# Peptides against a protein of PDB entry 5Z08: the designs that were tried, part 234

Target 1, 168 residues: chain A of PDB entry 5Z08
Amino acid sequence: RQKDEWAKKTSSLMKQLDWFIGEHLGAMLAAEELGGPVVGELMEIDPDDLSAGFNAHGKLKKATSQPDLDRRQRRIDDIWGPQDEQGQAHKRKRGADEALAASAEMRDLIEQLMNKLVEAGGDNSATYVEIPRESAAARFLVRSKVAMFHPNDARRLRLVDFGRDLDD
Target 2, 222 residues: chain B of PDB entry 5Z08
Amino acid sequence: GLPRLIDAIEEASKIPAKRRQTPIKPTIEKLTTHLYTHGASPDSLLRLADLLTLRNHLDQASLAAITRNLYPSSTVSDEVVLRFIGALGHGQLKPTLALQALFLRWLVMVYHLLENPGVLGQVYGVLFDLLDTAAIRPQLCHLLALVTRRKHVRPFRIQAILTLSRQTGGDPNLTGLLRVFKNYYPEIIVGDATKGRASAFKHPDPQWRQHLDEIQQRRSEA

## One batch from the design tools (peptide; made by RFdiffusion4, then SolubleMPNN)

Design b2_p23_3_s3 (from b2_p23_3, 15 letters changed)
Fold by OpenDDE base, seed 2:
Structure b2_p23_3_s3 (fold): chain B 168 residues (1-168), chain C 222 residues (1-222), chain A 23 residues (1-23)
Amino acid sequence: as target 1 above (168 residues)
Amino acid sequence: as target 2 above (222 residues)
Amino acid sequence: LKKKLSTLEEIYRRLAFQYDLET
């Protein structure tokens, strides 16, 4: 009986999390992957500084390397460029596809992080997930204080131990 | 050291300003300088929490100055948290609402250093019932946004915040808190009352955060 | 199961809070 209630609550919460990722978070992560600004930091960034681009950490890149500016300007132009009807439909479809991809990546990463925590059985060294790249999803998990990188290896990500909060 | 400064201030706090043989301001300045440079240990934090929350003869400017420099050098105990929570609300023995707002701001800024963040969840009802107090509402909503869990999002609290939002003309902080509630229960119908701008609960003081991080880093190297 | 549920609750809270800060 009590186990069944916990299972039902867990399933319900997973459905809500999947909904939140799919309907809200995925679009934001897709925008970040496309080189859109992290909106929370954007409110503090002068519009003139937006032209310089953002580094992998969401900080303003110093205006040094030309090629990243062209890609970003093209991406900005691809996001904000002239609304030809056919271009809008293709942009909407591409945006939807990127949002779906970002949602799937975030969901998979959360599942891997949770599974590794369970498998490790209390060994902190075994709790790390290997990530192929520093994705928008990985960065968002770190900013959210859900996950942390290995101090010496940015390809290793682990779930933050919430255990101190759970036993009380 | 810090304990001797606290001893001197504790003794001075028992005496009305007009009856003190020596001005307290120079000792408060030494304390705040020490706190800014080194932070406060858990034991010192508890003593300072008592000075800040209990009725004494210290002036409001001194109490505010101590609170603005209350950098933990380590963790924050449940006992320290409960002293600040107990100081909230209306009453002749309670600190001023201006000082209470500073306490709530402090709790937001040190939330990640709590030994047991769950302690705030246990007093969630006490915090929530203070939302009608306009003077502390901005910082209170921010703290509640950090503390809120699924178990706290109840129908009566949803209705209470919606009602209060309508009564306040859509306070952005209440709208922000309601958005946090909606994250747990997407089916919450946020009526016309929430057409307003939601507050993004940004860190209240980035400079204070940076300085706290520097103090905390020194502890990890020791 | 209880630990899994509590962990998921905390994950969801932190993600939702950060989303609200960034939007």
Scores: peptide ipSAE 0.522, ipTM 0.550, DockQ to the pose 0.284
Fold by OpenDDE base, seed 4:
Structure b2_p23_3_s3 (fold): chain B 168 residues (1-168), chain C 222 residues (1-222), chain A 23 residues (1-23)
Amino acid sequence: as target 1 above (168 residues)
Amino acid sequence: as target 2 above (222 residues)
Amino acid sequence: LKKKLSTLEEIYRRLAFQYDLET
């Protein structure tokens, strides 16, 4: 009986968390992941400053073919580039897709972090989740003091031990 | 004069030390003494920048000694700056990281003498991409702290420094650079990685500065 | 289960708080 109530409460809370991540957090994380500020509020990044893709020499790179650096800069340019109507629709769609992706990543990270905490049985070394990249989701978890990076490996993330923080 | 000393060193630099008929050390000592006393003209600086940055047969101690005495008697041209910037990073043709650190230190110390400080802003990306190179990071962060403007403070660079700060256990130089970034974007959360003491980016060598000022003063009186 | 719930509650609180600080 009590276990069932706890399970129901856990399920309900998970749904609320999923909603919060999907409706609020995902968009913010997507904005950050797309090259928005790490801090949600007031960075009036002048759109004109974002549109200017800077090359390695600080000049506006024309879209030369080097894919990965070009992807981030192109991502910034795609996010903050001139809002033609078609560009806005594509930008909105891309923004929505990125928000969904960020939401999913956040959700997956939380689930993995929780699962590792349970599996570790108190072994702090076993609580680390390997992350493929430092995502906006991972950074937000750390800023929120929900998670911590491994001190020597930024690819490893663990849940903050809330039990110790409550007892200290 | 200084040009003749540079000529002799340039010629010697083409020959391996073991094959030199005459030791170069006395000529290097004369050069460094001259540089210490009179500084280097823009033309001499360019020639010395080539000697320092281009692969040659000069030993590291000689190159370091020249760099430590590389007092500009006048301004520092963009060309000289670009020679030193071009010498940064990894590569078989590039100077040692130890020498690169001295170049960066030199650029910091002569920053106020640059004909166009904006030239460093133009190569900001090149400098920034070298932050992962631990051996040059302290001087590089200091130089970037001088060079950074709002246009350089981009989200991806903020993130890159934050990531690197975590990976390095909170390098105080990176924290110092983040503080400079925060001057342009106060909202930058210098996260837990910055619980460390930030570097204050103090002048690397006050005695060198004083001596430079004396050399520069003599120029203004001439 | 209780620990899982309490952990989730704390996660949610911290995320929401940080979100409110950043928006």
Scores: peptide ipSAE 0.524, ipTM 0.415, DockQ to the pose 0.243
Fold by OpenDDE base, seed 3:
Structure b2_p23_3_s3 (fold): chain B 168 residues (1-168), chain C 222 residues (1-222), chain A 23 residues (1-23)
Amino acid sequence: as target 1 above (168 residues)
Amino acid sequence: as target 2 above (222 residues)
Amino acid sequence: LKKKLSTLEEIYRRLAFQYDLET
């Protein structure tokens, strides 16, 4: 009885998570992949620090030169600028496809991260998932404090241990 | 060292300001400087939590100054958390609502350093029942946004927030908390009465965060 | 199952919170 209730709750929560990823998070991640603003870092970072960009470890880079701002602005303009109707339709389609891809990637990453945590049996070295690239999904997981990169290898991602809260 | 400063302040806190032989302000300044530079150990945090939460003869400015510089050098124990939670609400023996707001802000800022974040989930009801207290509501909603789990999102609490939101004319912090609830239950209708912008619950003090990170980094190197 | 549920709850909370910060 209790196991069945936990299973039902887990299934219900998974459906809600899938809905949230698909309906909300995927579009945002797609926008980020396409070169949209990383909105989350924008809110915590002083506008003056935003100009510096981020290193491969998500740390603020030193004030990189004007070209990166121009490239980002150009990408934003390419993403959000007025395009002709055909360009808008292609852009919407591409955006939808990217949102689906980002949603799938996020879902897959979460599943892999959870599976690795279970398989590792407490060995932190075995909890890492190898990621082919630093995706918007991976970055968002790190920003949200759901996951963390390996300190020496940005291709390795692990779930943050929530462990102490699990027994309560 | 920090323990000696705390000793001196503890002794001074037992005596009314007018009866103190020596002004305590210089000792408070030394304490806050030390806390800013080195942070507080778990043991020191507990002692300081008692000074901040228990009724004593320290002035409000000193208590606020200590709270603003209460950087943990390590983790924050459940006992420390419970001292601050126990100090919340109305009562003659409780700290001022202004100081309580600072405590809640502090808990938000050190949430990631809690030894057991689940302790806040255990006292969720106590926190939630204080939402009617306008003076602490902004920080309380922020803390609740961090603490809320699906198990806490109950129909009666949803209705309580909706009712309170209507009564307050759509407090943005309540709308923000209701948005967190909606993440667990998408069917929650944030009615038209919430025409206000939801609070995003941004970090209360980025400079304080940065300084905390610097203090925490020094510990990892030691 | 309890651990899985709790983990998922925490994941969802953190993702949703971060999304709300970014949106």
Scores: peptide ipSAE 0.521, ipTM 0.549, DockQ to the pose 0.281; fails the geometry check
Fold by OpenDDE base, seed 1:
Structure b2_p23_3_s3 (fold): chain B 168 residues (1-168), chain C 222 residues (1-222), chain A 23 residues (1-23)
Amino acid sequence: as target 1 above (168 residues)
Amino acid sequence: as target 2 above (222 residues)
Amino acid sequence: LKKKLSTLEEIYRRLAFQYDLET
């Protein structure tokens, strides 16, 4: 009985997370991948104000992602391309496809991070997921304090251990 | 008149109950009867706020009885409001949490009579930081629901309510406050923590409201 | 299962909060 209730709650929450990623987060991540401003970098949220809710030890390493300048210019031209109805439809379709891709990447990354946490059995060294690139999804997970990079390897990502914050 | 009754209670409040020559209860009953019939003027209201909020030798039942009959006959000044706000929280010199809950309830019921409702917005942080105090949370959330403006809805406060809502198992009053925040920022995603029933923040005492309106009407006719 | 649920709740909360900061 209790296990079934927990399973139902978990399934319900997963569906809500998938909805949130698909309907909200995916479009934002796609915009970031397309060279849109990371609005969160513009808000100088004093880390100390966030630290009142998060344990102090999460050093935000500013990963200086060098945005490939050439990809930004092509995307600007695609954004400002001719206003023909077909061009707008193609742009809307491309934007939708990018949002779907970003949503899928975020969902997959969360699943991998959770699976590694379960597999590690409490060994923090075994909880890292290898990421092929520093994606908008990976950066967002780090900014949100859901994940953290390995201190010596930015290609390795792990979940933040929430257990300490939940049991205290 | 009311000033003479307050004088007698102020003098009695300086003396421990065991050392008083005369029982204070009959004077408290006269005071509460007068307050129920006529309300308190701004000057009397300030004096009563000091009696209620400052450490003295009055018993909790007397303080609660005065608070329950604290009908303003006119407006409520910023000074009166600040006396009650200053009395909130934990400390040896502060009123009991039960009495603080009555003060918050009173502020909710007289909110429309404040000379400057903005004074509560200025002390918003002080009020917000007390949300972890379970004994006063219901009335505190109701007051915050009235006071909250867009300038108060900050990311750190959204996060604080979300965290506290989870820690409390989804307190309906916190969920109600989050709905107020969502009115200013519709994009606020409250997750599963708010699937619970939110408090509607109904008027705490309809009979008290009706009686207050009767006292206030007599002022407009004079 | 309880740990998984709690972890998902925390993930969702942190993502939603960060989204609300960036939008």
Scores: peptide ipSAE 0.520, ipTM 0.467, DockQ to the pose 0.256; fails the geometry check

Design b2_p23_3_s4 (from b2_p23_3, 14 letters changed)
Fold by OpenDDE base, seed 1:
Order: structure tokens, then sequence, then C-alpha cells
Structure b2_p23_3_s4 (fold): chain B 168 residues (1-168), chain C 222 residues (1-222), chain A 23 residues (1-23)
């Protein structure tokens, strides 16, 4: 009975976390990946605005054809076809796709971090997850004090030991 | 030094302005200049918190000037925080609501320097019960947005915010706080009255933040 | 299960806090 209640609570909390990642955090992370400021003003960025890209100051770029911008930005500019209704729909779709991708990455990282913590059985050296890149998701986890990088290897990420920090 | 300036102001604060032999304004200006340049140590912060929160004969302009220049050079202790929290609300012995709003703004701006941010969570109920006070509500909602954890998001508080939001015609600060609550409980139905623009709870003073960071950086180099 | 739940609660709390701080 108690195990079932804990399982239900865990499942419920996981659903809430997935919702939070998908509905709020994913868009913010996508904005950061696209070079936008992690500024709350951009949280109301309609996935449509994410598609416009950000300048070096984190402001929404107006669709100016700057050729040499990073491959991700070039793909955004290619979606700036003529300002017809179809072009807007493609922009919305891409913003939604980037938010979805960022959400999936964050969710996967959290799951890997939790799984490694369980597998390590108290060995801190075995708790590290290898990350392919320093993503917005990884950086956000570190800034949130959820995770920490290995002191000598920025490709290794581990969950913060909350048990010690909560009892202190 | 700063302690001597505080001593002089403490002594002057015991005497009505009309009975002071010397004007206090020059000493206040020296204090605020020192605070702007060097910040306040934990001990000095406590003494200044007492000057700001306890009933004395200092004028409101002087108290506001000290508060606007109250840069911590180090951390902010629980005791300092509790002095400011204890000064909130209605009462004959409490500071003016205008000064209370400045205290709340200060707490928002120094939140990252608190020795124990959990202290604000312990007094969450006291803060929450003041939401009906319109004069301090904007800064209070901002502080609560920083302090709120899942344990604070209770059904009675959700209902209280919803009710107050309706009564205020959808105060954007209350809508912002309700959005924070919704982060912990997505099922919270934000009624039609809350479809309005929520406050983004932006940093109240970017210049103050930059100057604080400069003062804090000097500490790390010492 | 209790440890997993506590861990998830802490993760969610910290993520929500950082999100709210930045927004």
Amino acid sequence: as target 1 above (168 residues)
Amino acid sequence: as target 2 above (222 residues)
Amino acid sequence: YAEKLKTLEEIYTRLAFEYDLRT
C-alpha cells in the first residue's frame, strides 16, 4: 500500500515535471540555443518569435539576410520565405520543433542523471553522465544547482547530492 | 569609518530634530557615500536595519536614502532579514508603507546574498497575509515569487490569491504570483480575470545590481 | 521510491526556482 502510494506520487510528480519542461522550460531553452537572452520577457515569445532568431544583444532579429550566421540561424533565414501565410506557418512549426527538441533533451538528461545516481550506489565517481555538448539544457541544470560538471571535464555532468545539502 | 558614522546617527536618532545641536543631514550624506563606495558589513547591516526599522527621530528622506544605498559588502544574515520582515504591515510603531516597499525591494535585490534564503520561507505566511496591502503588493509579490516553494502552495493560498485578484481587477503582480504557483500545480485554473498581463518580476534596478556586483567582487579579491 | 520522490521534488523545485528567477 505505501509503495503504491509512493509510486503514484512519483508518477504524478514526473507528469508535472514533464509538463513544466514541455510548456515552459522548453521554449526558454530553445530561445537560449538560438542565441536569445534567457530573459523572462522572451518567455512569452510565441514559438513564432523564436523563429525570427536573436541578434548579439538577444533582441529578436528582424529578417535581415545576414549570410555568415551559424547553420541554425541560416536555416531560420531560409524559412523566411515570402511573408505569405505559408511562411508564417513554417516559422511557427520550426519554433515548436526547437522547443520540443529542447524539452526532449532536458528530459533525457534528467533521466540519465537520476539513473546514474541510482546505479552508482553511493560512489560519486560513477554518477557522471557524458554529454555530447554543452547544451542550454545542461547549462540550465547547472545554473539551477540540479547538476554539476566534473571539475576537470566539462563533458561530464552529475546530479547534485541533495541528501547532504538538505540535511546541512 | 562606517561604525563611527553609525554611532553618530544612532545618537542623533534618539533626539527630535528640533533639539539636535547639529544637523544630521551631513552625517547621513557621509554614511550614504560610504555605503555606496564600500558597502556594509554584516555587523553594520544589522545596526542599519535597526535604525531603519525601529521607531526613532530620523526623517523619512534620510531613511529612504540609507535604504537606497544599503549595499551589502558580504552576506545578509537571518537577523537582518527578520528585522525588515518584522517592520512590515500596519501599526503605529512600524515604518511607513512607502519605506516598507523599499525594504521589500531591497530584499528582492539582495536575495542571492542571503546566508539562509530558507528564513524567508519560514516567514512565508507573514508575507503572504500582507498581500491585501496595496502599497507594498508589487514588491511583496516579487519577493514571494522568489521565495515560493511547493510546500507554500496550499489550496487556501491559491484561493486567497484568486479572490484577491478578482477584487483588485486582476492586479498583474497577483497574476504573476499565481503563475509561480501554477508552476508547482499546473491544474490551478487561473480564472478569466487572470487572463491579463502578468508581471515578469524583472530586477527592480539594473544599475543597483551592477554596483552591488562591483562591491561584491572586491570582497572576493580581499 | 521515497528517495526517488525526494530527488524529483528537489529537481523540480530547483528548476522552477531558476525559471522564475529568470522570467
Scores: peptide ipSAE 0.510, ipTM 0.513, DockQ to the pose 0.299; fails the geometry check
Fold by OpenDDE base, seed 5:
Structure b2_p23_3_s4 (fold): chain B 168 residues (1-168), chain C 222 residues (1-222), chain A 23 residues (1-23)
Amino acid sequence: as target 1 above (168 residues)
Amino acid sequence: as target 2 above (222 residues)
Amino acid sequence: YAEKLKTLEEIYTRLAFEYDLRT
């Protein structure tokens, strides 16, 4: 009986988490992956600065070289291009697809982190998940203090030990 | 007296309306008039709580009328409170959600008369888990706003409110409850979905409060 | 199960907190 209750609660919470990731977090992560700032930083960005695009570090790229202008112009044209019904539909579809992909990545990463924690049986060295790249999802987990990078290897991510942090 | 009226209603509640020899409405009217005039003693409150919360053959209008006139003449016992809490939620044996909303409203209005306000804190989880039920959410949020203490403000509950607030498009009652949580943990960020207008959780019925005060004053003079 | 639930609760809380901070 108690096990079943815990299982139900866990399942319910997982569904809530999946919903949260899918409906809210995924879009934000997708925006970040596409080179947008983290949503909170976006709100501080002047719409005119949004047009300038962000470098890999989330800083406004200085309008330096011509090729970056063309890529920006294409992105701007893709963003602001003629509001033909087809163009808006394609943009909406692409945005939705990226949000879905980001949601899936976040969900998978959380699951891997949790599974590794369980498998490690208390060995902190075994709790690391190898990530193929520093994704928006990974960065968000770290910013959220859910996960931590290995001190010597940014490709290794582990779940933060919540038991220790709650006692401090 | 009130006990005899309750006896008559209890007996009538066992019989389907179509099979009653006498209409119950006149007896309900006498009861509600008595309650309005004198209030209900702790013993009478318990009996009335059972009539209101247990499945019987009383019609919804009668149950609502009793609930609207359920003025305590004295204190409200833990047992009475627990009857109403036990009647909350979904199920075939549970009162209607409309009636549950009235019960929650009643609990808000009589909160200061509880013998042990801590009893609601003990069942905090039960109340909190019902927040997804839209029909009773406004009253639940109000009651929870009164009941919430630091011990209840847990990470999972913060998250649950935030999630539900997002799902509901920023229900002002949830925003109000989250503000109460923030009083205990100022670091709680009320997201943009919760930046909306929060409910102030004002007394739901000032006239009812005034009448309750009049009934309570008579007790102090006796 | 209890540990898993607690972990999930904490994950969800922290994610939502950060989301709310950033939105």
Scores: peptide ipSAE 0.497, ipTM 0.457, DockQ to the pose 0.279
Fold by OpenDDE base, seed 4:
Structure b2_p23_3_s4 (fold): chain B 168 residues (1-168), chain C 222 residues (1-222), chain A 23 residues (1-23)
Amino acid sequence: as target 1 above (168 residues)
Amino acid sequence: as target 2 above (222 residues)
Amino acid sequence: YAEKLKTLEEIYTRLAFEYDLRT
């Protein structure tokens, strides 16, 4: 009986989380991936300043044509391109597709993080998920204090141990 | 009740310890016990913030004890937040740096109870400019890690953290804050001088958190 | 199961909180 109640509650909460990710978080993450402002103030960040990576000294590197920058700039140009009706429809569709992709990525990442935590059986070294990229989803999890990067490898992410923080 | 205890402490705070007719310690103990049991209402919280932040004749141990038991029973107003922020930094009229560190720790622990979390974002510059103050840096970095949004991550602040990290030999709290910045701008390169373990900014006091949650739950049932 | 539920609750709470701070 108690196990079944816990299972039901867990399932219910998972559905709520999936809803929250899909309806709210996904769009925000997609906007972040597309180089849009985090929901809030339009950062008057000169796209050129965003494109200019900061060197080890915190100086704006000159816009080296890094392929990822070209993708971001193209995305910005796609965001600000001519607002014809067809362009708006394509933009909306693309935005929706990106939101779905971001939602799926977030959901998958959460699941992987939880699974690894369970599998590790208390071995902190085994709790890390390898991520292919620093996605908006991964960054959001870290900002939310849900996950943390490996101190030496930003491609490794683990769930924050919420239980130890309660008992210590 | 709590207001009467605050009244007594406010009056005592105007008088030097040597000139007090009655010892204040028993009243402080009653206050802290009450705060631990019931928390502070928004009105009481403001009054206590004034007692903690304004120059008075209360001893540091008493001020610290109040701060450690400063459980909000409800929300934390912008005014309360601003009292604590205004108390930060160097100056003869400001609280001790040790007490300021406790205030920052408190703000971290009650961040989720702020009526307007954005108020800290509005004073972000004030907070950021205090990073050179070593005594409060750990808690300040933690608070900034909570408060930082994309709009705050500016080139000059990135450079300031990098510079300060070099000067401090790679303070893990600064590295932690820089990691937060990097979450908004992945292209930020953490220089070699910041090589080290970044602070994870864990909750400063899990027991305090648990007790706060218990106090807050009583409000939801009323 | 209880641990999983608690973990999910904490994840949800933290995500929602961060979302609310940004919106």
Scores: peptide ipSAE 0.500, ipTM 0.483, DockQ to the pose 0.368; fails the geometry check
Fold by OpenDDE base, seed 3:
Structure b2_p23_3_s4 (fold): chain B 168 residues (1-168), chain C 222 residues (1-222), chain A 23 residues (1-23)
Amino acid sequence: as target 1 above (168 residues)
Amino acid sequence: as target 2 above (222 residues)
Amino acid sequence: YAEKLKTLEEIYTRLAFEYDLRT
């Protein structure tokens, strides 16, 4: 009975998480990947600081490299460029596709992180997921303090251990 | 230097106290002494904020000691502020309410050093929603008193404070916050329940302030 | 199951919090 209740609660929470990722978070992540302002009206965080990515230590990279500025500018121009009707439709479609892709990536990454934590059986070295790229999803997980990068390898991400009781 | 001390503490924080090869207390004492003497750079503040806010194997006494000695040598970044804000509230993974109260107290004491004071205004709702948590309410009200602008003074928040004030028997900190609201909207009727002594939101630690000023002055002379 | 639920709750809470900070 308790197991069934936990299973139901887990399933319900997973559905809520999937909804949250799909309806809210995905669009934000897509905007971040596209170099748009992280349009949360509430946090006027300089989008440049948010987009700078994280070094191997999970620190924000200074956006010093010209190539990232050019790529961002192109993406901004693609986002904010002259909205002819065809451009708007293509932009909306592209935005929707990017939001779906970001949602899927976030969901998959969370699942991988959780699975690796279970598989590792307490071995912290085995808890790392290898990520092909530093995505907006990965960065958001790190910013949210859900995940952390390997100190020596930014391609390795692990779930933060939430179970460590602060011994009083 | 400070970075090496932080490195050692970060590594120790990954290991339960019973499994550590070396006692961490001497390293914590070195860290707190260094912080007291020199303060923390923005980079060091961020690392220390992570140590303080993320669940790790550091004991509460060590975390409290670091927090009490967390003197910024320079400015406080938005990222550092957001680490502390993110650590607030209820949850098994959140720091203790006692430690959260210390974080809020710290934010009050370093408010004038924030790179962007507006960042706290952006998270105003998050802070405001925690007012029902008695353990952090005094420091939270003080912080909100500093952060509150006209845009935050909304009818629903006025009503929420009035309701909570009645429920708490007229908590002086809530009365103090309501007085701040009244400064923006004089027409706010502070009911008879608020006739109590309002908190003046005085600086929580004058000695800490003085020492912070000394650390900040050394930077301006360098 | 309980551990998984707690982990998910924490993930959701942290993600929602960070989202709310940005929105």
Scores: peptide ipSAE 0.490, ipTM 0.440, DockQ to the pose 0.275

